# Peptides against a protein of PDB entry 5Z08, part 296

Target 1, 168 residues: chain A of PDB entry 5Z08
Amino acid sequence: RQKDEWAKKTSSLMKQLDWFIGEHLGAMLAAEELGGPVVGELMEIDPDDLSAGFNAHGKLKKATSQPDLDRRQRRIDDIWGPQDEQGQAHKRKRGADEALAASAEMRDLIEQLMNKLVEAGGDNSATYVEIPRESAAARFLVRSKVAMFHPNDARRLRLVDFGRDLDD
Target 2, 222 residues: chain B of PDB entry 5Z08
Amino acid sequence: GLPRLIDAIEEASKIPAKRRQTPIKPTIEKLTTHLYTHGASPDSLLRLADLLTLRNHLDQASLAAITRNLYPSSTVSDEVVLRFIGALGHGQLKPTLALQALFLRWLVMVYHLLENPGVLGQVYGVLFDLLDTAAIRPQLCHLLALVTRRKHVRPFRIQAILTLSRQTGGDPNLTGLLRVFKNYYPEIIVGDATKGRASAFKHPDPQWRQHLDEIQQRRSEA

## One batch from the design tools (peptide; made by RFdiffusion4, then SolubleMPNN)

Design b2_p27_3_s4 (from b2_p27_3, 15 letters changed)
Fold by OpenDDE base, seed 2:
Structure b2_p27_3_s4 (fold): chain B 168 residues (1-168), chain C 222 residues (1-222), chain A 27 residues (1-27)
Amino acid sequence: as target 1 above (168 residues)
Amino acid sequence: as target 2 above (222 residues)
Amino acid sequence: VEFSPEDQLRLLIEEIERNIRKYLKLL
């Protein structure tokens, strides 16, 4: 019932957001989950280089292991690389399935966050959603300043309180 | 009114305590009572920021009392923010580190009232370079957690936090800040360098927040 | 003016979209 009233009242705006997630965010979120670039920006830092640590000047150490660079580039290439005939359809399907899964996770997470905010009735302690994992969707919402993690618990996420920013 | 109280304190601040004809303490108490009841306008905030940050003859207890009652009745301008940021660090002309910690705590508590939150992002380097100062580190990490954007998360800063965390035995506030960085770069390993629990960047004073909200609500009704 | 729950929700969605677009530099 509350979901249905929320869905009816927000139907136009939520449809626009749903379209935006499906058309623009889903593929980028899937790329981030697969170890690709962070949504909206190219990674300036290779995870392998980060794991290798930093030099005395704070520059990334070059990853000495050629094989690990090849694995991540292969994942990016598996998502974005030129399609060879038979493996292509399965890779396309897998990439599409990952983009659909990422879109669904983002949609569900936003819906849960909004429902908790409405249900909380102004109690900021009740606005947290329990997340099963730190997904690309959750990280993206935090980076975009839409959501924030609970100070003590990374499994708890809430919307940023925009109510105060709306009076300005 | 508030302007007359500020005038009296400004004049008294120019004179050493031993040479004052009248005790300033009763005027400070009237000021803090007024601030608690009504808050400070943008103009009054600027004048009070100058009294708090510039070297004068006011005692530390009076400065701390004003800071603890520094409720904005409206927004906080970039100029007010920059006065407090300019007062941070080491130096004979700077406020005490104890007072600087109160300023950082205040900035955390009024962050949602800043006219331009981006101003803190512009001075991010100044704030970050003070992380080695143990006395202000808890409040500084909390402020940086609010201010941090992807543009600030750079390899040299990641390494600086990791190094400082090792040197401090895993300060929970540094671990908390590194977790904020991990939101932008998931590959950052927080756990291996810091077996320490990440600090919760909770609101530093819930009662102060509630009272601020009451003062702000009166503005919306006027 | 007490925003209706509907107006609050509308404003929330608009803010979510604004922040997403701002982050992606699609504004």
Scores: peptide ipSAE 0.179, ipTM 0.360, DockQ to the pose 0.061
Fold by OpenDDE base, seed 1:
Structure b2_p27_3_s4 (fold): chain B 168 residues (1-168), chain C 222 residues (1-222), chain A 27 residues (1-27)
Amino acid sequence: as target 1 above (168 residues)
Amino acid sequence: as target 2 above (222 residues)
Amino acid sequence: VEFSPEDQLRLLIEEIERNIRKYLKLL
């Protein structure tokens, strides 16, 4: 009975987490990966806006090329913005695809981290997940104080064990 | 000798101050005097790093005194560096932020003695993610200024510094770090929000540096 | 007060971890 209640509650929370990642976090993570604002600076990013890219201030590029943008600013925008001059529709699709990819990466990373936490049975050394790159997802987990890197290897990430701090 | 002093302090560190039969202060003073005179070998540095970074019953004043006298007589190993890096951030088992600031200051002052300076580059993300912690930010920015290479200067990190600079009202240490980034990417426009004076990241303690050089020179002559 | 995305994620994961831990103690 109590076990089933905890299982149901965990399942409900996982659904909420999945929704949060998919509906809110994915676009923000994609924006960060594309050289846009860090997650949380711009709370509402339309995936369509990802296609426009970001200026040096992390603001959405307005489609109107201000002609008097300092050559330096244009160059920054060219370096950090999406390179492809492809049509608005392809850019929008790419933005949506990047948001989906970022969401999937975050979901997978959280799942791996959770699985390692469960498998480790309290051994902190066994809780590390190897990450292929320092992604926006990984950084976000660390900024959220949910995960931490291994002190010796930034390719190893683990969940913060919130329950140990309560029992000690 | 230094090993015996460390042994005594290690044993005392296991016991609460109220339960110690003998005051630890005289032993700490002997240790700090020895460190000031002779420095610490790599093995002694590792043991001292453990005493400084692991949760024990040593008082903050003693830990700070050891850290202020932590002169390497030779090189600083990756293992020693990683002990100090592992001690950074928030957590009940971690040293105080004041002590962490001293560790970061120490890492800055001994950076040229690291066996592998690249080790700090491997943990660059860990260090960078601590920039939000105001208490350690000055020393952290200085360390990052030394460690930063082109590979670390990524768009997201540029943006993160810009964002944090805005949020902090233009912390001069963040502006200083952004200036270091600009050396690798001259295109970085330090926007009007960063109009603050950039920190020059001068050596934190010239006297400490001079004394370190004297200790290091004695090793090369031996 | 709208939670930051960081705070929202932390709250969710913290609660999940607490539930997992409670579940594991019941196994």
Scores: peptide ipSAE 0.322, ipTM 0.398, DockQ to the pose 0.241; fails the geometry check
Fold by OpenDDE base, seed 3:
Structure b2_p27_3_s4 (fold): chain B 168 residues (1-168), chain C 222 residues (1-222), chain A 27 residues (1-27)
Amino acid sequence: as target 1 above (168 residues)
Amino acid sequence: as target 2 above (222 residues)
Amino acid sequence: VEFSPEDQLRLLIEEIERNIRKYLKLL
């Protein structure tokens, strides 16, 4: 009975998480990935500062080289810039596809992180997931304080263990 | 190297400035330059934390300069964190409130480098009880916004923030912290208690962050 | 006052992790 209630609650929360990712977060993550505004606190950061991307610690890089700005700005302009009706339809489709991709990446990453947390059995060293890149999804998890990078390897991400601190 | 600079400063810190044979300022400048260029190892961080938090004969400008250049080259240990937390609050043996604000700002800026972020959650009560100290409140609220989890959001703390917010005329940092609490308890009415805008708890120093990242990256390549 | 996306995600993940842990302790 209690197990079933917790399983049911967890399942319900996972559905809410999936909904939140798909309906709200995916588009914002896609915008961030494309060099748009960062999800949440970064609304006041200059998009040019955002275009520099994030470092291995999930922090904004300084806008370094002009060429990467131009490519990102072009991508932003290609997605969000004023285009003719056909261009807008292609932009909307591309934006929707990017939002779906970002949602899928976030879902997969969270799933991997949760699986590793469960599998590790309390060994924090075993909780790291290898990420292929520092994505908007990975950065968002770190900014949300739900995940942390390995201190020496930004390709390794783990969930913050919120439950250890409850029993201590 | 950095250890020798720390040794010299530790020895000088035992002696009143008027009784020193040599000015310490050039050694402090060498230290801060080294820290800016290379960062501090965990061992060096602990020694520097003791220099910053323990009562000694170093001047406030030197202590502030060290704190502003206290870039970790790797992780930050629980022991280092606890030195800074122990230095907070009122007392004749404690650092100045201005220096405490710098320590809290530092903890915010290096939070992602803590070996165990949970250590701050364990001392949450100590941090929370200092919210009445206006001089450190902005940085303290920011740190608490990082540290706060559902276990910390208790009715008595909600009420304490609401009361303090009223007493302070709606300090935006308290409103920001209350917004973090509202995340865990949506029933918390932030607007009625606080006429003020909530602080967004933005990174205190983007340039410092960038430079820290450069120091951290050099270590991952070595 | 709407939750920030970061806050909303953190809440969901924290609650999920808490429930997972409670579930695992019952296993």
Scores: peptide ipSAE 0.315, ipTM 0.445, DockQ to the pose 0.248; fails the geometry check
Fold by OpenDDE base, seed 4:
Structure b2_p27_3_s4 (fold): chain B 168 residues (1-168), chain C 222 residues (1-222), chain A 27 residues (1-27)
Amino acid sequence: as target 1 above (168 residues)
Amino acid sequence: as target 2 above (222 residues)
Amino acid sequence: VEFSPEDQLRLLIEEIERNIRKYLKLL
């Protein structure tokens, strides 16, 4: 009974987390990986730097100097206007694929981190996952205080032990 | 129990205040105390949603007090969500805009307890079209910030927010929503239309959140 | 009350979600 209820509750929470990752976080992570805004940083992007927009590769386009409102509206219209439905569809598809990939990476990373925590049986030294790269996902987990890097090895990531902070 | 309190309030809601034999306020206080202590079950939430959203003879203070204490003890059904969404906007049969703002605030605070968060995504257009309503805009932008997905970020909606942002002198909530849109489409230029500081969409009531967590935790231990 | 490994995992997931949401300033 209690185990079944727990399994159901845990499964529900995992589904909610998976949903949150897929529906919210994946697109933001993909945007960061593409050189877009850092997830959760309100980059105090100078309003002037925001005017530059990001290129299709996420890079801040150099702020073209003249703040011509009409040129900027044209740029939004050029990016989002009806003309290039195919190019927009391709950009949307690519962006969707990148968001799916980022979502999968985040899910996998969280799963690995959780599995290592369970396997370690309280040994903090055994809780580290080796990450192949410092991804937007890894950086996000650290910034959100969900995970932490090993003090001496930035390739090793572990979950923050939230259990200790509840008993102290 | 809670059902009996709801029954009494439902019956009282059918009668104008001047024609009630007994003041409803003591029953409302008992209800709100019960809700604060135990929360509301899904069935009770539905009944309370009807009381809050349907035109009846309950006073605004009572409706607001119920809404402020509307702690779910469990999940929030699609039906409950749809009652609150259906209550939004202008109309003689709709709740006051002040009460609608409380409903939107409530939906933000209980978003993580929705049985199907996707239900809000299905009514995204309805929510989005209400952004011109200044009285509910702060909470509406916050809710939309939670609900927005790539599929919702469409050119016409981007343009609509940009236009409305210009018309409002750069409402920080609209700027905040545009930043959420920009997370899905980095190409969106936020800066020029939005001289204002973007809202961070912080939790509207940390104490309410903590108390909700305590109610939810008790359910998990039971 | 020894948190079952299951309760620990639940609390962990909840805390992960809380921290994510807190960082995003959405909740």
Scores: peptide ipSAE 0.172, ipTM 0.360, DockQ to the pose 0.052

Design b2_p27_4_s1 (from b2_p27_4, 17 letters changed)
Fold by OpenDDE base, seed 3:
Structure b2_p27_4_s1 (fold): chain B 168 residues (1-168), chain C 222 residues (1-222), chain A 27 residues (1-27)
Amino acid sequence: as target 1 above (168 residues)
Amino acid sequence: as target 2 above (222 residues)
Amino acid sequence: SDLEDTLRQMIAEIQENIAKKKKLEKE
């Protein structure tokens, strides 16, 4: 009975984490990947805002006609296509797709980090996940003090073990 | 009239009770009787809000009696609302938590008379950060349930309520607030985090409501 | 940030529950 209660509670918390990532972090992570604000600086990023692009300071470009489309804006515009109605629909779809991709990357990374921590059995050397790139997801986990890079290898990330503080 | 009663109470509030030449209680009784009969105009509400929220020498029983009889005869301005919101929380200069709970209850009961309900939405963070204060939580959750819009339902606030609900053993007011959040985000799991019954946020005082409606009706007929 | 704190808290609670479950499985 108690074991089942803890299992249900863990499952409920995982569902809440998945919801938190999918509904809120994904769009912000996608914005950071696209050269937008750092996650948490702008709390209200709609997938539609991703389509508007960001200036060199990570601020949402208002649809003002100013011609100096910086190279990052061109990359966003190249990613999102022309401003016609079909282009706007394609932009919205692609913004949603980028938010979904960022959410999936964060979920997968957290899952890998948790699995490695459980499998390592207390060996800190075995807790590292190899990451292909320093993503917005990886950076956010480190800023959150949830994960740490290997001191000599920025491609290796480990989860901080909060469970040890309960046995002391 | 009401302004002269407020003047006398304002002057008495500057002086410690032991140094007053005249007892203030008869003047407070006249004020509360007048408020019960006629309500308070917007200008009188502002002056009374200052008397209730600013540190003075009025006793807690008098402040509570004024608050219980604080019937608006008209609308409630943003300035009046902000006086009461500014009086919330911990601090030596702030009113007692018991009086703060009465202010929050009052804001719930007069919410439909606010000139701009959006003003409470602007101070949503200030209200939300006080949810850990058990003494005001019931009324605070009720007020937040009225004020909450999609823009306020953020991941960190969802998690904060979930955490606080676990820490409190499933406070029904927090569960009620989570149910309001679920109207904007259906995927929020309310049941598993909270073993408690959700509050329905019923009107705190039906008799007070009825009397307010009578005062408001008299204004519409004049 | 509030988001960072939220994530940290969620991960910590998950880890705590996993640890408690694992302890109960060893008993």
Scores: peptide ipSAE 0.402, ipTM 0.444, DockQ to the pose 0.228
Fold by OpenDDE base, seed 4:
Structure b2_p27_4_s1 (fold): chain B 168 residues (1-168), chain C 222 residues (1-222), chain A 27 residues (1-27)
Amino acid sequence: as target 1 above (168 residues)
Amino acid sequence: as target 2 above (222 residues)
Amino acid sequence: SDLEDTLRQMIAEIQENIAKKKKLEKE
């Protein structure tokens, strides 16, 4: 009974987390991955802003033609074709797709981190998730003090155990 | 004195009403009269919080009567607060939602007497997650309105209130809580659907407040 | 950032609930 209450509460919190990731973090994570601002510097990133791309300084490129697009941005511009209405629609769609992908990556990473922490049974060495790359998601978790990299291996990430501080 | 009355009620609470040799109602009436006249000390409050929050054989009317007369003569400890917070929700061992609403109302009315008001801020998430529970929502929103600080106003909670407000057809208590949030983040668009009448979160019982003030004043003179 | 703090709080609350659930499973 109490177990079921905690399970329901955990499920509710997970839904809130999923929403928070999807609605707020996803676009910002995608922006950071695309060379935009670090997550939290720009609180409102429209999909249109993701589509416009970011300059080398992580600032939204205003529509002015300045040429020094970094290689990833060139791929963005090359994929976005001419600024016709169809191009803008494709631009918005891609921005949305990148936000969705970033959201999915963050969700999956959090899930893996939580699962490993549960499975480890208190063995800190077993709590590490191997990450294929240092993603915006991984960096955000670390900045948030939710996760920590392995001291000697930046490919290993573990969840910070906040539950232990309650038993001491 | 009050401790002996609590002892008698604690013992009676272990026994089903049909198996009690003596009616508990006269003892409850003595307790509530004592509480009304003198209030409850911190120690007595803790014991009463256990009686109110733990599953026992006391009837709902008795529990409600105790709660309505639960005047603190002094401060309210974190432990007492946590007992009441721990009693919230849909668990089968939890008090009825009607009694939970009375507990939340009580916490609102004694909020200024908490030894550490920050304790409610620590359990803010627990309280917030219960906003979907319609039966306690009015008192819960009022309590949250008192407890809310900038640290609690987060995008996910803003949207959760907005979503719940839409789902409830614009509950005025949710709109009231969202206005409290807007004090910390002015940019919060209280959407047109929330332009409804917001609750002002007025004191739930002015007479209870006055009587509490009289009990508390006697403490300051002692 | 406010977002970082938000995420941390949410994760902490989830972990607390998981820990409480586990404690109740051991009792």
Scores: peptide ipSAE 0.406, ipTM 0.459, DockQ to the pose 0.218
Fold by OpenDDE base, seed 5:
Structure b2_p27_4_s1 (fold): chain B 168 residues (1-168), chain C 222 residues (1-222), chain A 27 residues (1-27)
Amino acid sequence: as target 1 above (168 residues)
Amino acid sequence: as target 2 above (222 residues)
Amino acid sequence: SDLEDTLRQMIAEIQENIAKKKKLEKE
C-alpha cells in the first residue's frame, strides 16, 4: 500500500515536471539555443514573439545530421536567413519543432541524471552523465543548482542529491 | 525613411510593452525590411547599436530580428564596434548571452568592413577573458581567430586556453583558437585534451555574405 | 529565477519520493 502510494506520487510529480518542461521551459530553452534570451531572463516568451523573431529570414535547410555544435551554429544561421511570408510560417513551425526538441532534450537529460544517481548507489564518481555539449538544458540545470559539472570536465554532469542532505 | 523608423522604435523602447498605445511589431518589420533592402548607414548603425546594447523595453525577438538584418551599407565605425564589445559579459544591464552571441557573429561577418580592424586588437583582453562563458564561446573564438596577432599570443593566454580546453573536455572552438596561436608560436604543444577536431571557423552565413556584398556594390555604383 | 526555483523544488520532491520508495523497498 505505502509503496504504491509513493509510486503514484512519483508518477504524478514526473507528469507535472513533464508538463512544466513542455509548457514553460521548452520554448525558452529553444529560444536560448536559437540565439534568443537565456532561460529565465524573459519570463513571457510569447511563442508568437519567438515565431515572429525567428520567422523572418531562416530558410530551414533540411536537418542534415550535423553534430550538436553544428546544430547551434545552424540555429544561429537560421536566425540570419532571408524573411519571406513562407519563411514566417516555416519558422513558426520551426520554433515549435525546436521547442519540442528542447523539451525532449531537457526531459532526456533529467532522466539520465536521475537514473545515474540511482545506479551509482552513493558513489559520486559514478553519478556523472556524459553530455555531448553545454546545452541550454544543461546550463539551466546548473543555474538552478539541480546539477553540477565535474570540476575538471564540463562534459560530465551530475544531479545534486537532495536525498542525502535530508538524512545527514 | 530609416531615420524615422528608428525614431519611432527609440520612443517605443522607453515604454513597457503593456503601456504602448500601438504595437511595435509592424514598425520593427518595416525597419528590418528596409535594412534588408538598403542596409544601414554609419549614423543609423550607431543608433541601432544603442537600441541593441542598451537596456530598454524592446522584446528579445525584435532585438534579434534587427541584429539579423543589420547590414552595413558602408563601413562600421570604432564607436559601433565598441558598443557591441561593451555589451558583452555578465551583468544586469547587459544584453542576454544569446543576443551577445548574435553580436559576436555579426562582428565576424562584418569584420572586413571595419574602419579600423585594430580596434578589436585593442580590446583583445576583454574578449579573451570571456572565453569561460560557454554561451558565447563559439562566436568569441571565431572573432578571436580573426583578431589574434603575435602580440596577443602570450604564455599566460596559451596556458589559459589549455586549462579551459581540459575543463571543457576539448571544446573544438578552443582547439581552433589554439591552432591560430600555433601559427605564431609553432612550439605550442597541443596536449591530448586538444587532440579533438578543431573548428575551421568558416563563414557563419554564406547567404548573408552574398546579400551584404549586393548592398555594398549598390553603394559603390552610387 | 522563479523558473529555476520551481524546477529545483520539483526535482527535490521527486528525489525525496524516490528515496522514500527505495527505503520502503529495502524494508
Scores: peptide ipSAE 0.400, ipTM 0.398, DockQ to the pose 0.222
Fold by OpenDDE base, seed 2:
Structure b2_p27_4_s1 (fold): chain B 168 residues (1-168), chain C 222 residues (1-222), chain A 27 residues (1-27)
Amino acid sequence: as target 1 above (168 residues)
Amino acid sequence: as target 2 above (222 residues)
Amino acid sequence: SDLEDTLRQMIAEIQENIAKKKKLEKE
């Protein structure tokens, strides 16, 4: 009876996680991959302001408007904002496709991380997932304190084990 | 047991070495052997943290030997962490910089056993302001690489690391810390400050890690 | 951020439920 209750609760939480990724994270992760702001907070610093460097007092220098906006520094509105109706439809479709791709990448990465943690049986060396690249999804998991990179290899990611304190 | 060994060392630590009736070295050797075999409980860790961080009459070799064998048998409390953080920096009452480097190395190696990893995030400013201290910088950068979150990556701290990197000729540990900052702000330009290779922040002691894992496994079976 | 905190909470709750289930399977 208790085992079934925990299994049902875990399944419910997984469905909530899938919804949260699809509805809230996917578009923001796609924007970060395309060079938009980091997920969850409007950047206190415009990427252009960071590229301009800081003064001796640690204040941002005004970015000289060099038009070579590093593609990685575009605002969400520049990536997703309304252009002409036909251009908007193509941008909306491309944006939706990128958001779906980012959501799928995040879901797959979380699933792999959870599976490796369960399979490792307490062996920390076996808990690492190999990632092909440092994605916005991987960075968000690390920022969230949910995952950690291997100290020696940025292609290896592990889930933080919040459950160990229950086995002790 | 371990508590009785700690009692004997605490009493001996109050007395200058020249005024002790009995040599403390045999008791330190028994303590380090016990720690190596069984680890330290949370209560024993707190008592040992006080012996390591507070000014007493123990010699530097004994303090270093205890620190190198300070295996937790379970979790590490916020109070234990704060004792070691409070021991960092310059001052007549502070431990030596060599011992502080061992404390930072220990915190890196036991980071996954902290009851509340967030405690280090609360003292982030204290840790960051010590980056100019060359003797502890390698271990400090490694600890900061584990602790850093988005809220800590501020413009003034980015500029401080860039400035210090230029002043040090591109310390690879500072370059490694800037790469961690870049995970939160991808637009951070690391290039001009860092002609050097970044540190990979490897585990400081693989043998110590393996032995810690063996001690932790014995507790889960008991 | 609120999103980072939300994700962390959800993952922690999932892991806690998995751990509790495993403990009950060993008993």
Scores: peptide ipSAE 0.410, ipTM 0.413, DockQ to the pose 0.251

